Peptides against a protein of PDB entry 6J07. Designs and how they scored, part 6

Target 1, 107 residues: chain A of PDB entry 6J07
Amino acid sequence: GQRGWFCGSVSQDLRQFWVAEGGTISDPRAADFLFSCDASHPDTLRIYQSLDYIEDNATVFHAYYLSAVANAKIKNSVALGHFILPPACLQKEIRRKIGSFIWEQDQ

## One batch from the design tools (peptide; made by RFdiffusion4, then SolubleMPNN)

Design b1_p9_1_s1 (from b1_p9_1, 5 letters changed)
Fold by OpenDDE base, seed 1:
Structure b1_p9_1_s1 (fold): chain B 107 residues (1-107), chain A 9 residues (1-9)
Amino acid sequence: as target 1 above (107 residues)
Amino acid sequence: LPQRKIYYP
């Protein structure tokens, strides 16, 4: 099975969807995926400050990915790479070059 | 569910 960690900023509905699809919930060290809805939340900040993240061994994804999957008409049509949640200090520069994040367009 | 991947921002 796939293990996921969830920031406190993620709703219970999205957590329940993860479990309903066969996932389990774990601590960040054991998790295969890290989900958050707020790059500035203390839980997520601790991830960004961890050695795993600093050494490029971890990625944080916006939990809106799960909502997109739940509403997708074609299975596996939602690209996980579009839901990477970078630290707040990098987001302004990314928006300048690429545009608004996908979760900002739909939320 | 997604497959485990590491992305480099």
Scores: peptide ipSAE 0.146, ipTM 0.786, DockQ to the pose 0.176
Fold by OpenDDE base, seed 4:
Structure b1_p9_1_s1 (fold): chain B 107 residues (1-107), chain A 9 residues (1-9)
Amino acid sequence: as target 1 above (107 residues)
Amino acid sequence: LPQRKIYYP
């Protein structure tokens, strides 16, 4: 199975979907995936400050990815890379170069 | 479900 950590900013519905799809919920250290809906949430900030993240050994994904997967007609058609959630301090520059994030467009 | 904890675009 795949282990996921969830920021407190993630709804219980999305967590339940993760479990329904065969995932388990774990602490960040044991997790295979890190999900958040808020780069400024204290839980997520602690991830960004961790050695694993600083050394580029961890990625935070926006939990809206799970919603996109749930609504997709074809499994695995949703690109995980589109849901990378960078620290807030980097988001402005990213938007300037690439445009608004998917979770901002669809909400 | 996602496949990678670390993603490099």
Scores: peptide ipSAE 0.151, ipTM 0.790, DockQ to the pose 0.184
Fold by OpenDDE base, seed 5:
Structure b1_p9_1_s1 (fold): chain B 107 residues (1-107), chain A 9 residues (1-9)
Amino acid sequence: as target 1 above (107 residues)
Amino acid sequence: LPQRKIYYP
């Protein structure tokens, strides 16, 4: 199964969609996926400070990915890699090289 | 690339 952790910044609707699609919700250590909508949220900051994350054994994804999946005509057409949510200290440099994040474009 | 497994519903 696919286990997901959700930052408090993620809406209940997106959490519900995850479960409806067969996912389960777990603590960060057991989770296969980590979802957040706010890199500055205390929950997400704790992830960035964790040993698993520092050692590149964890990735945080913007929960907008789930919204994109829900709205996709083809279920496997959404690239998860486009929804990586890096710490704030890296976001500015990424925007310079790649452009605005997907979740920012729709705002 | 993401370090986690990609999942598609």
Scores: peptide ipSAE 0.112, ipTM 0.759, DockQ to the pose 0.117
Fold by OpenDDE base, seed 2:
Structure b1_p9_1_s1 (fold): chain B 107 residues (1-107), chain A 9 residues (1-9)
Amino acid sequence: as target 1 above (107 residues)
Amino acid sequence: LPQRKIYYP
C-alpha cells in the first residue's frame, strides 16, 4: 500500500478520497507521499526544514492533485509532476519560468 | 494512486 502524510491545510474530504483509493495515512517519516495545500502552513514548513527534504529525499505535492484525479476520466492522465509544491521563497522564480501553478488556475 | 517523484530545484 501507499502511505501519505497530510498537512493540516488539507481537507478531510481529500484525506477520505486517499483512503478510499487504497492509501493509508502516516507520519511524514514513514510516508511515501507528502500532501499540502499551503506552503506557508506550519506543518509544511517543518517538512521543508527536515533532513529528508534538505537532502532531496522528499517532495511535497499540492493536495489539489487528488481533486484532479477524482475528477479525471482516466486516473493516469493526471501528471503528479505538475503538482510539486516548493517552498514559498522559490515560487516566484518558478512562475517566471513556467507560469502559474496548476492549482492556482482553478481556485 | 500516484507514483513517488523527487523534485530537484
Scores: peptide ipSAE 0.140, ipTM 0.783, DockQ to the pose 0.177

Design b1_p9_1_s2 (from b1_p9_1, 5 letters changed)
Fold by OpenDDE base, seed 2:
Structure b1_p9_1_s2 (fold): chain B 107 residues (1-107), chain A 9 residues (1-9)
Amino acid sequence: as target 1 above (107 residues)
Amino acid sequence: LPTFKVYVP
């Protein structure tokens, strides 16, 4: 199955959507997917500070991805890679090079 | 939903 961890910044509605689509909710160590709505939230910061993340064995995604999937006519039309959530300290430079994040455009 | 694992313990 698909195991997901959710930062406290993620709404219960998005968590429920994940479960409705066949996912389960787990702790970060057991999770296959990590979702957050706030790179500065303490829960997410702990992920960024973990050895797994530092060693590039983990990726955090903005939970707005789930909202986009829920609203899409074709589920697979939403690219997960567009929702990578980097640490806040890197976001300014990323915006300079690539532009605003997709969740900032729609929220 | 995605089917690939994005967190590798």
Scores: peptide ipSAE 0.035, ipTM 0.648, DockQ to the pose 0.140
Fold by OpenDDE base, seed 4:
Structure b1_p9_1_s2 (fold): chain B 107 residues (1-107), chain A 9 residues (1-9)
Amino acid sequence: as target 1 above (107 residues)
Amino acid sequence: LPTFKVYVP
C-alpha cells in the first residue's frame, strides 16, 4: 500500500482523504510519502534535518496536493511534482525563478 | 494518489 507521513500542520480532513483513497499513515521512516502544510513546522523541520533528506532520499510535498486531487474532475490531472515543499530558506529563490507555488496561488 | 515511491529510507 501507499504509506504516508503527515506533519501536524496537515488537517484531519486531508489525512482522512488519504486513508479513504487506500493510503495508510505511518512514521516518517516507514513512509513512502511525506506531507506537510508548513515548511516551518517543527515536524517538517525535523524531516529537513534528517540524513535521509540531506542525502536527497526524501521529498516533502505540500498536503494541498491531496486537496487538489480530491477536487480534480480529470483523473491524473494533478502533478505531484508541482507540490514539492522545499525548506523555507530555498523558497524565496524558487519564487524568483519560477513564481509562486501552486498552493499559494489557490489560497 | 501518487504511484511512485518518493521517500527512500
Scores: peptide ipSAE 0.036, ipTM 0.649, DockQ to the pose 0.141; fails the geometry check
Fold by OpenDDE base, seed 5:
Structure b1_p9_1_s2 (fold): chain B 107 residues (1-107), chain A 9 residues (1-9)
Amino acid sequence: as target 1 above (107 residues)
Amino acid sequence: LPTFKVYVP
């Protein structure tokens, strides 16, 4: 299925788009996708601290992915991997080597 | 650069 969990940092508009596209909203343990707009938000921090995440059984994505999909001519042309939201402690190093994240460029 | 595992059940 297409079950998603949303951090409190994600707007209602993006949540509504998810549902409109056939997704459902669930708790993190049942979710197939974890969406957040803020790696420092308490909701997201709890994910990073969870056993599932520590054991590499979970990935957090920036919810701007949904906005990119909504605006794309071909929805499956948007690469989900470009929207991985790592913990804040890793973001500075990533920006140094790769550049600003997509959500920072177009948001 | 850190590597990440993309997990989608």
Scores: peptide ipSAE 0.031, ipTM 0.612, DockQ to the pose 0.488
Fold by OpenDDE base, seed 3:
Structure b1_p9_1_s2 (fold): chain B 107 residues (1-107), chain A 9 residues (1-9)
Amino acid sequence: as target 1 above (107 residues)
Amino acid sequence: LPTFKVYVP
């Protein structure tokens, strides 16, 4: 099984999809994956400010990944790495170099 | 579902 933590910014629909696909929901310490839809949400900010995150022991992913997986025609065709959600303070520079994030393009 | 685990102590 896969354990996921969800920021309050993530819809109940996406959480339900996670569970329907065999995932469980846990606190951040127990979670294998951290999902958020808003880098500025207080829940996500607490993750970014945690020692675990600062020491590069944690990564936050945009929950839109789950939507992309749900809509994908080919299983495993959606790359998780494209959905890394960095702190807001880094996003401007990333957009300058790489372009808009996938979740921004599709919304 | 994602396959890469995030390690949180």
Scores: peptide ipSAE 0.035, ipTM 0.659, DockQ to the pose 0.075

Design b1_p9_1_s3 (from b1_p9_1, 5 letters changed)
Fold by OpenDDE base, seed 3:
Structure b1_p9_1_s3 (fold): chain B 107 residues (1-107), chain A 9 residues (1-9)
Amino acid sequence: as target 1 above (107 residues)
Amino acid sequence: LPKFKVYVP
């Protein structure tokens, strides 16, 4: 099964969707995926500050990915790579070069 | 759901 860690910023609805789709919830070290809705949340910051993340052995994804999957008409049409959630300090520069993040476009 | 695994020691 797929194991996911969730920042406290992620709604219970999204967590429930993950579980409904067959996922389990675990601590970040055991998790296959790390989900967050807020790069500035203390839970997420602890991930960014970890050696695993600094050494590029971990990636944080925006939990909006799960919403996109839930609403997708075609299976596998949602690319996980579009939902990489970088630290807040990098987001401004990324927006300048790539544009607004997908999770910001529906707002 | 994706099949990619993020390795966190």
Scores: peptide ipSAE 0.040, ipTM 0.668, DockQ to the pose 0.071; fails the geometry check
Fold by OpenDDE base, seed 1:
Structure b1_p9_1_s3 (fold): chain B 107 residues (1-107), chain A 9 residues (1-9)
Amino acid sequence: as target 1 above (107 residues)
Amino acid sequence: LPKFKVYVP
């Protein structure tokens, strides 16, 4: 099954949606997906500081992905790759090259 | 670029 970890910055509604869609909630080590709404939250910072992340074996996604999925009319129409949440120190440079993040456009 | 964790259903 789909195992997800959630930063404390993620609302209970989005967590409930994940579970309703068949997902389970796990610790970061067991999780297949890591969700956050705040790159500066202490929970997320600990992920960025982990060896798995530093060695490019883990990715953090913005939990707004789940909201987009919930509102989508076409199955599998929401691209997970558009919701990669990088560390705050990298976001300015990314915005300069490819524009604002999708969760910033809709908030 | 960051890599996804290995996903096993």
Scores: peptide ipSAE 0.041, ipTM 0.653, DockQ to the pose 0.184; fails the geometry check
Fold by OpenDDE base, seed 5:
Structure b1_p9_1_s3 (fold): chain B 107 residues (1-107), chain A 9 residues (1-9)
Amino acid sequence: as target 1 above (107 residues)
Amino acid sequence: LPKFKVYVP
């Protein structure tokens, strides 16, 4: 199933879209997807500090992914991998090598 | 480049 957790930084509109597409909202332990709009938000920081995340059993995605899906002209054309939201300590190095994140370009 | 694992149950 599509169980998602949402950081407090995610708007109600994006949460509503998730539900409209058949998703449900759950706590982080039960969730299949973890969404955030802010790697520095306390909710997201708690995820990064969790045992599941430290052991590579969890990934946080930027919720802008949902906006991209909603606006996509071609179904399944949005790659989830482009929306991985890493901890702040890794973002500078990623930007240096790959460039700005997609959500930074379009926001 | 840092490696990230995309894990979706």
Scores: peptide ipSAE 0.034, ipTM 0.633, DockQ to the pose 0.451
Fold by OpenDDE base, seed 4:
Structure b1_p9_1_s3 (fold): chain B 107 residues (1-107), chain A 9 residues (1-9)
Amino acid sequence: as target 1 above (107 residues)
Amino acid sequence: LPKFKVYVP
């Protein structure tokens, strides 16, 4: 199964979509996917400070991915990798080199 | 092993 953890910044609608599509909600340690809508939210910051994240064994994704999946007309057209949510301290440099994040473009 | 895989409902 697909177990997901959700930052408090994620809307209930997106959480409900996850569950409706067969996902389950768990704590960060048990989760296979970590979703957030705010890199500066305390919940997300705790993830970034965890040993799993520091040792590159965890990735946080922007929950807007779920919205993109919900609205997609083409199967497998949404790439999860485009929704990696890095710590705020890295975002400016990433934008400089690659451009604005997808969730920023659509909101 | 990959760290993640795409979720498709």
Scores: peptide ipSAE 0.037, ipTM 0.638, DockQ to the pose 0.085

Design b1_p9_1_s4 (from b1_p9_1, 6 letters changed)
Fold by OpenDDE base, seed 1:
Structure b1_p9_1_s4 (fold): chain B 107 residues (1-107), chain A 9 residues (1-9)
Amino acid sequence: as target 1 above (107 residues)
Amino acid sequence: LPKRKIYVP
């Protein structure tokens, strides 16, 4: 199975979708995926400050990915890589080079 | 669900 951790910023609906699709919810240490909707949320900040993240052994994804999957007709049509949620301090530079994040476009 | 494991404890 796939284990996911969820920041407090993630809605219950998205958490329920994860479970309905066969996922389980766990602490960050046991999780295979880390989901958040707010890079500035204290829960997410603790991830960014962890040694695992600093050493590039962890990635945080925006939970809007799950919403995109829920609305997709083809299971593998949504690219997870488009939903990487970087620390707030890096987002301005990324937007300058790549453009607005996909979760911002659909807000 | 996503297929790529991205966190290694």
Scores: peptide ipSAE 0.052, ipTM 0.717, DockQ to the pose 0.109
Fold by OpenDDE base, seed 3:
Structure b1_p9_1_s4 (fold): chain B 107 residues (1-107), chain A 9 residues (1-9)
Amino acid sequence: as target 1 above (107 residues)
Amino acid sequence: LPKRKIYVP
């Protein structure tokens, strides 16, 4: 099964969707995926500050990915790679180069 | 659901 960790910034609805689709919720160490809606949330910051993340062994995804999947006609048409959530300190520069993040476009 | 496992702290 797919195990996910969720930042406190992620709504219960999105967590419930994850579970409804067959996922389970776990601590970060056991998780296969890390979801957050706020790069500045303390929960997410702890991930970014971890040695595993610094060494590029971990990735945080914006939980809006789950909403996009839920609303897509074809579930596999939503690319997970478009939902990588980088630390806040990098986001401004990324927006300058590639434009607004996909989760910002639908808001 | 996502399919790629990642390593986490």
Scores: peptide ipSAE 0.056, ipTM 0.733, DockQ to the pose 0.107; fails the geometry check
Fold by OpenDDE base, seed 5:
Structure b1_p9_1_s4 (fold): chain B 107 residues (1-107), chain A 9 residues (1-9)
Amino acid sequence: as target 1 above (107 residues)
Amino acid sequence: LPKRKIYVP
């Protein structure tokens, strides 16, 4: 099964959806996926500060990805890459280049 | 941007 870590900023509903779809919850070190809804949340900041992340061995995804999957006609049609959650210091530059993030558009 | 997941065998 797929292992996921969840920042405290992620709702219980999204966590429950993950489990309902066959996922398990784990600590960041064991997780295959890292989910967050807030790049400034202390839990997420600790990820950004970790050696795994600094060495580009980890990626944080916005948990809105799970909501998009839940509402998609074809679950596999949702591109995970569109839900990369970068540190806050990079977000302004990204918005300048490609516009608002998906989770900002739909919420 | 970071794109890789943590791989745990």
Scores: peptide ipSAE 0.051, ipTM 0.697, DockQ to the pose 0.218
Fold by OpenDDE base, seed 2:
Structure b1_p9_1_s4 (fold): chain B 107 residues (1-107), chain A 9 residues (1-9)
Amino acid sequence: as target 1 above (107 residues)
Amino acid sequence: LPKRKIYVP
């Protein structure tokens, strides 16, 4: 199954969509996917500070991915890689090289 | 839903 962890910054609507699509909700250690809407939220910071994350065994994704999937005509057309949520301390440099993150762009 | 495992404990 698809197990997901959710930061407290993620709305209940997005959590419900995950479950409606067949996903389950678990703690970070058991999860296959980690979702957050705020790199500075204490829940997400604990992920970034964990040995699993530091050793490159984990990736955090912006939960806006789920919103994009919900609104897409073709679900498989939404690329998960565009929704990687890096620590806040790295975001400024990333924006300089790549541009604004997809979740920061107006609909 | 995505199929790629993201967290490897």
Scores: peptide ipSAE 0.053, ipTM 0.718, DockQ to the pose 0.106

Design b1_p9_2_s1 (from b1_p9_2, 4 letters changed)
Fold by OpenDDE base, seed 5:
Structure b1_p9_2_s1 (fold): chain B 107 residues (1-107), chain A 9 residues (1-9)
Amino acid sequence: as target 1 above (107 residues)
Amino acid sequence: WKLPSIKLP
């Protein structure tokens, strides 16, 4: 089973979907996946400041990934890599190079 | 849907 951590910025609906699909919810250290909807939320900022993240042992994903999976005809067709949520300081540069993030387009 | 079973860096 997959273990997920959720920032306080993530809605209860998305958390419930995760559990309904067989996932469990855990603290960041035990989690396999880290979900957030806000790179500026204090919970997410603490992740970015953690040793695990600084040493590139963790990745934060935008929780909209779960919404995309829920609405996809083929659930496994949604690419997790498109939902990487980088720190705010990097987002402007990324938008300049490859355009707006998926969660900004569809939300 | 399928996801990796290990923590993604």
Scores: peptide ipSAE 0.028, ipTM 0.619, DockQ to the pose 0.075
Fold by OpenDDE base, seed 1:
Structure b1_p9_2_s1 (fold): chain B 107 residues (1-107), chain A 9 residues (1-9)
Amino acid sequence: as target 1 above (107 residues)
Amino acid sequence: WKLPSIKLP
């Protein structure tokens, strides 16, 4: 199975979906995927401050990706890259250049 | 569904 870490900001429903689809939940060091719903949450901030993240060896994804996957009508139609969750300090600039994040559009 | 496969940098 695939290993995922979840920020405390992620709902139990999304965690349950991950597990139901064959994923396991692990600590950030062992995880293959890092999920969060809040770039300002202390759990996520610790990831951004980690050496792995600073050295570009880790990416945080918005957990809304899992919701999009659950609702998708076509297999493999949801692009993971659209759900990269950058630090809050970078989000304003990204929105200026690319537009609102997909999880904000569906709120 | 599409499951992520690797920890992306």
Scores: peptide ipSAE 0.032, ipTM 0.637, DockQ to the pose 0.077; fails the geometry check
Fold by OpenDDE base, seed 2:
Structure b1_p9_2_s1 (fold): chain B 107 residues (1-107), chain A 9 residues (1-9)
Amino acid sequence: as target 1 above (107 residues)
Amino acid sequence: WKLPSIKLP
């Protein structure tokens, strides 16, 4: 199964899409995927401060990934790696080197 | 659609 945790910043629509596609919702420790729409949200900050994240055993993804999947013409064409959501303190440097994040584009 | 079932570090 595919277990996902969702920050409070993620809309109910995206959560419902996850479940409709066969996913389940769990706490962060049990989850296989961690989704957020806001790196500064308290829920997400707690993930970044966790030992699992500090030890590089966890990755947070922007929930816009699910929206991209829902709207994709070809199934499995959306690359999950493009939706890694790093802490806010690192985002400025990342934008400087590789450009704006995909969830910030085409808006 | 298909997603990995492994928690990615």
Scores: peptide ipSAE 0.029, ipTM 0.626, DockQ to the pose 0.073
Fold by OpenDDE base, seed 4:
Structure b1_p9_2_s1 (fold): chain B 107 residues (1-107), chain A 9 residues (1-9)
Amino acid sequence: as target 1 above (107 residues)
Amino acid sequence: WKLPSIKLP
């Protein structure tokens, strides 16, 4: 399905884009995709603390993915995997090994 | 463009 949950940190514009492209908005438990713009936001923290996330059955994506898709000139040129938003405690190590996140580069 | 249909683990 195309059910999405949105952290309060995500703008209404990005939510509207999701719906305009055929997505629906739901609570985290029913959602197939979880979007956030802030790993430290209380809404996102609750996701990271959930059993689904702890057991690796859930992934949070940075909502900037939707902005990238909206602005992309090439079809399917934006890879969802590049927008995985890990907990803040892991981000420093990830940056050390892989480099800055794509949403940080474009902001 | 189409929305993704598969959630990453």
Scores: peptide ipSAE 0.030, ipTM 0.626, DockQ to the pose 0.069

Design b1_p9_2_s2 (from b1_p9_2, 4 letters changed)
Fold by OpenDDE base, seed 5:
Structure b1_p9_2_s2 (fold): chain B 107 residues (1-107), chain A 9 residues (1-9)
Amino acid sequence: as target 1 above (107 residues)
Amino acid sequence: FKLPSIKLP
């Protein structure tokens, strides 16, 4: 199934899109996908601090992925891997090496 | 619209 957890930083519109496409909303432990729009939001920070995340059993994705999917003209053209949302402490180094994140470019 | 349906760690 498509069970998603959403940080409080994610808009209602994106949550509604998820549900409209057949997804359900769940707590982080039950979720298949974790979405956030802010690596510094308390909800997301709690994920980063969780045992599941520390043990590399969880990945947080930027919710802008859903917007990109909604606007895509070609099926499967949006790569989820481009929307991995790392902790804030890693973002500067990532930008230095590979450039700005997609959600920063298109928003 | 295409959304993933598998659990991704």
Scores: peptide ipSAE 0.030, ipTM 0.630, DockQ to the pose 0.069
Fold by OpenDDE base, seed 1:
Structure b1_p9_2_s2 (fold): chain B 107 residues (1-107), chain A 9 residues (1-9)
Amino acid sequence: as target 1 above (107 residues)
Amino acid sequence: FKLPSIKLP
């Protein structure tokens, strides 16, 4: 199964969708996916400060990915890589180089 | 709905 951790910033609806699609919810250490809607949320900040993240063994994804998947009409058409949620301190520079994040465009 | 089953760095 697919194990996901969710920041407190993620709505219950998105969590429910994850579970409905066969996912389970776990702590960050056991999770295969880390979801957040707020890079400045204390829960997410703790992830960024973790050894796994510091050692580049973990990535946080914006939970809007799940909304995009839910609304997609083509199977596997939503690219997870487009939803990487970096620390707030890096976002301005990333926007400058790559453009606005998808979740900012659609919300 | 299909995703990788491993934590992505």
Scores: peptide ipSAE 0.029, ipTM 0.627, DockQ to the pose 0.075
Fold by OpenDDE base, seed 3:
Structure b1_p9_2_s2 (fold): chain B 107 residues (1-107), chain A 9 residues (1-9)
Amino acid sequence: as target 1 above (107 residues)
Amino acid sequence: FKLPSIKLP
């Protein structure tokens, strides 16, 4: 499916790219993908507090994934798994283990 | 681009 939910932190440009590529925008319960650019945004926090997320039935992805896809020279070369956006409280520990997130690096 | 057809947990 190509149903996506977008946090208010995601730019209109990225939303438009999603739609231009065949995606639709929906509420988080119906969405196949959840996109955010800010783990601390109230919209994203509501996701983290939801039963679906707490029960590991949902994942939030950083919307920079869409930008990376748009700029990729090789189709399917961008791994969605590299763009998992965890709650802010976990990010420091994750950075310690794997380094800075892709969306934080120079591109 | 190609997207997965399933919701990822």
Scores: peptide ipSAE 0.030, ipTM 0.622, DockQ to the pose 0.073
Fold by OpenDDE base, seed 4:
Structure b1_p9_2_s2 (fold): chain B 107 residues (1-107), chain A 9 residues (1-9)
Amino acid sequence: as target 1 above (107 residues)
Amino acid sequence: FKLPSIKLP
């Protein structure tokens, strides 16, 4: 399904885009997708501390993915996997190995 | 553009 949870760090515009594309907004437990713009936001931190996340059954995505989709000129050109938002404690190591995140390059 | 319909762990 297309049930999404949104951190308070995500703008209303991106939430509205999600709904316009057929998505619904739900609590984290019911959501199929978790969106955030800030790994350090309290809402997102609570996700990282949840059992689902700890047990590797959940992934948080940077909401910039939705902006990229909205502005994409080529169908299927935006890969969701490129927008995984890991906890802050892992980001430095990831940047060291694969470079800056997409959302950091464009905003 | 269609968003994914499955949850990614």
Scores: peptide ipSAE 0.030, ipTM 0.622, DockQ to the pose 0.070

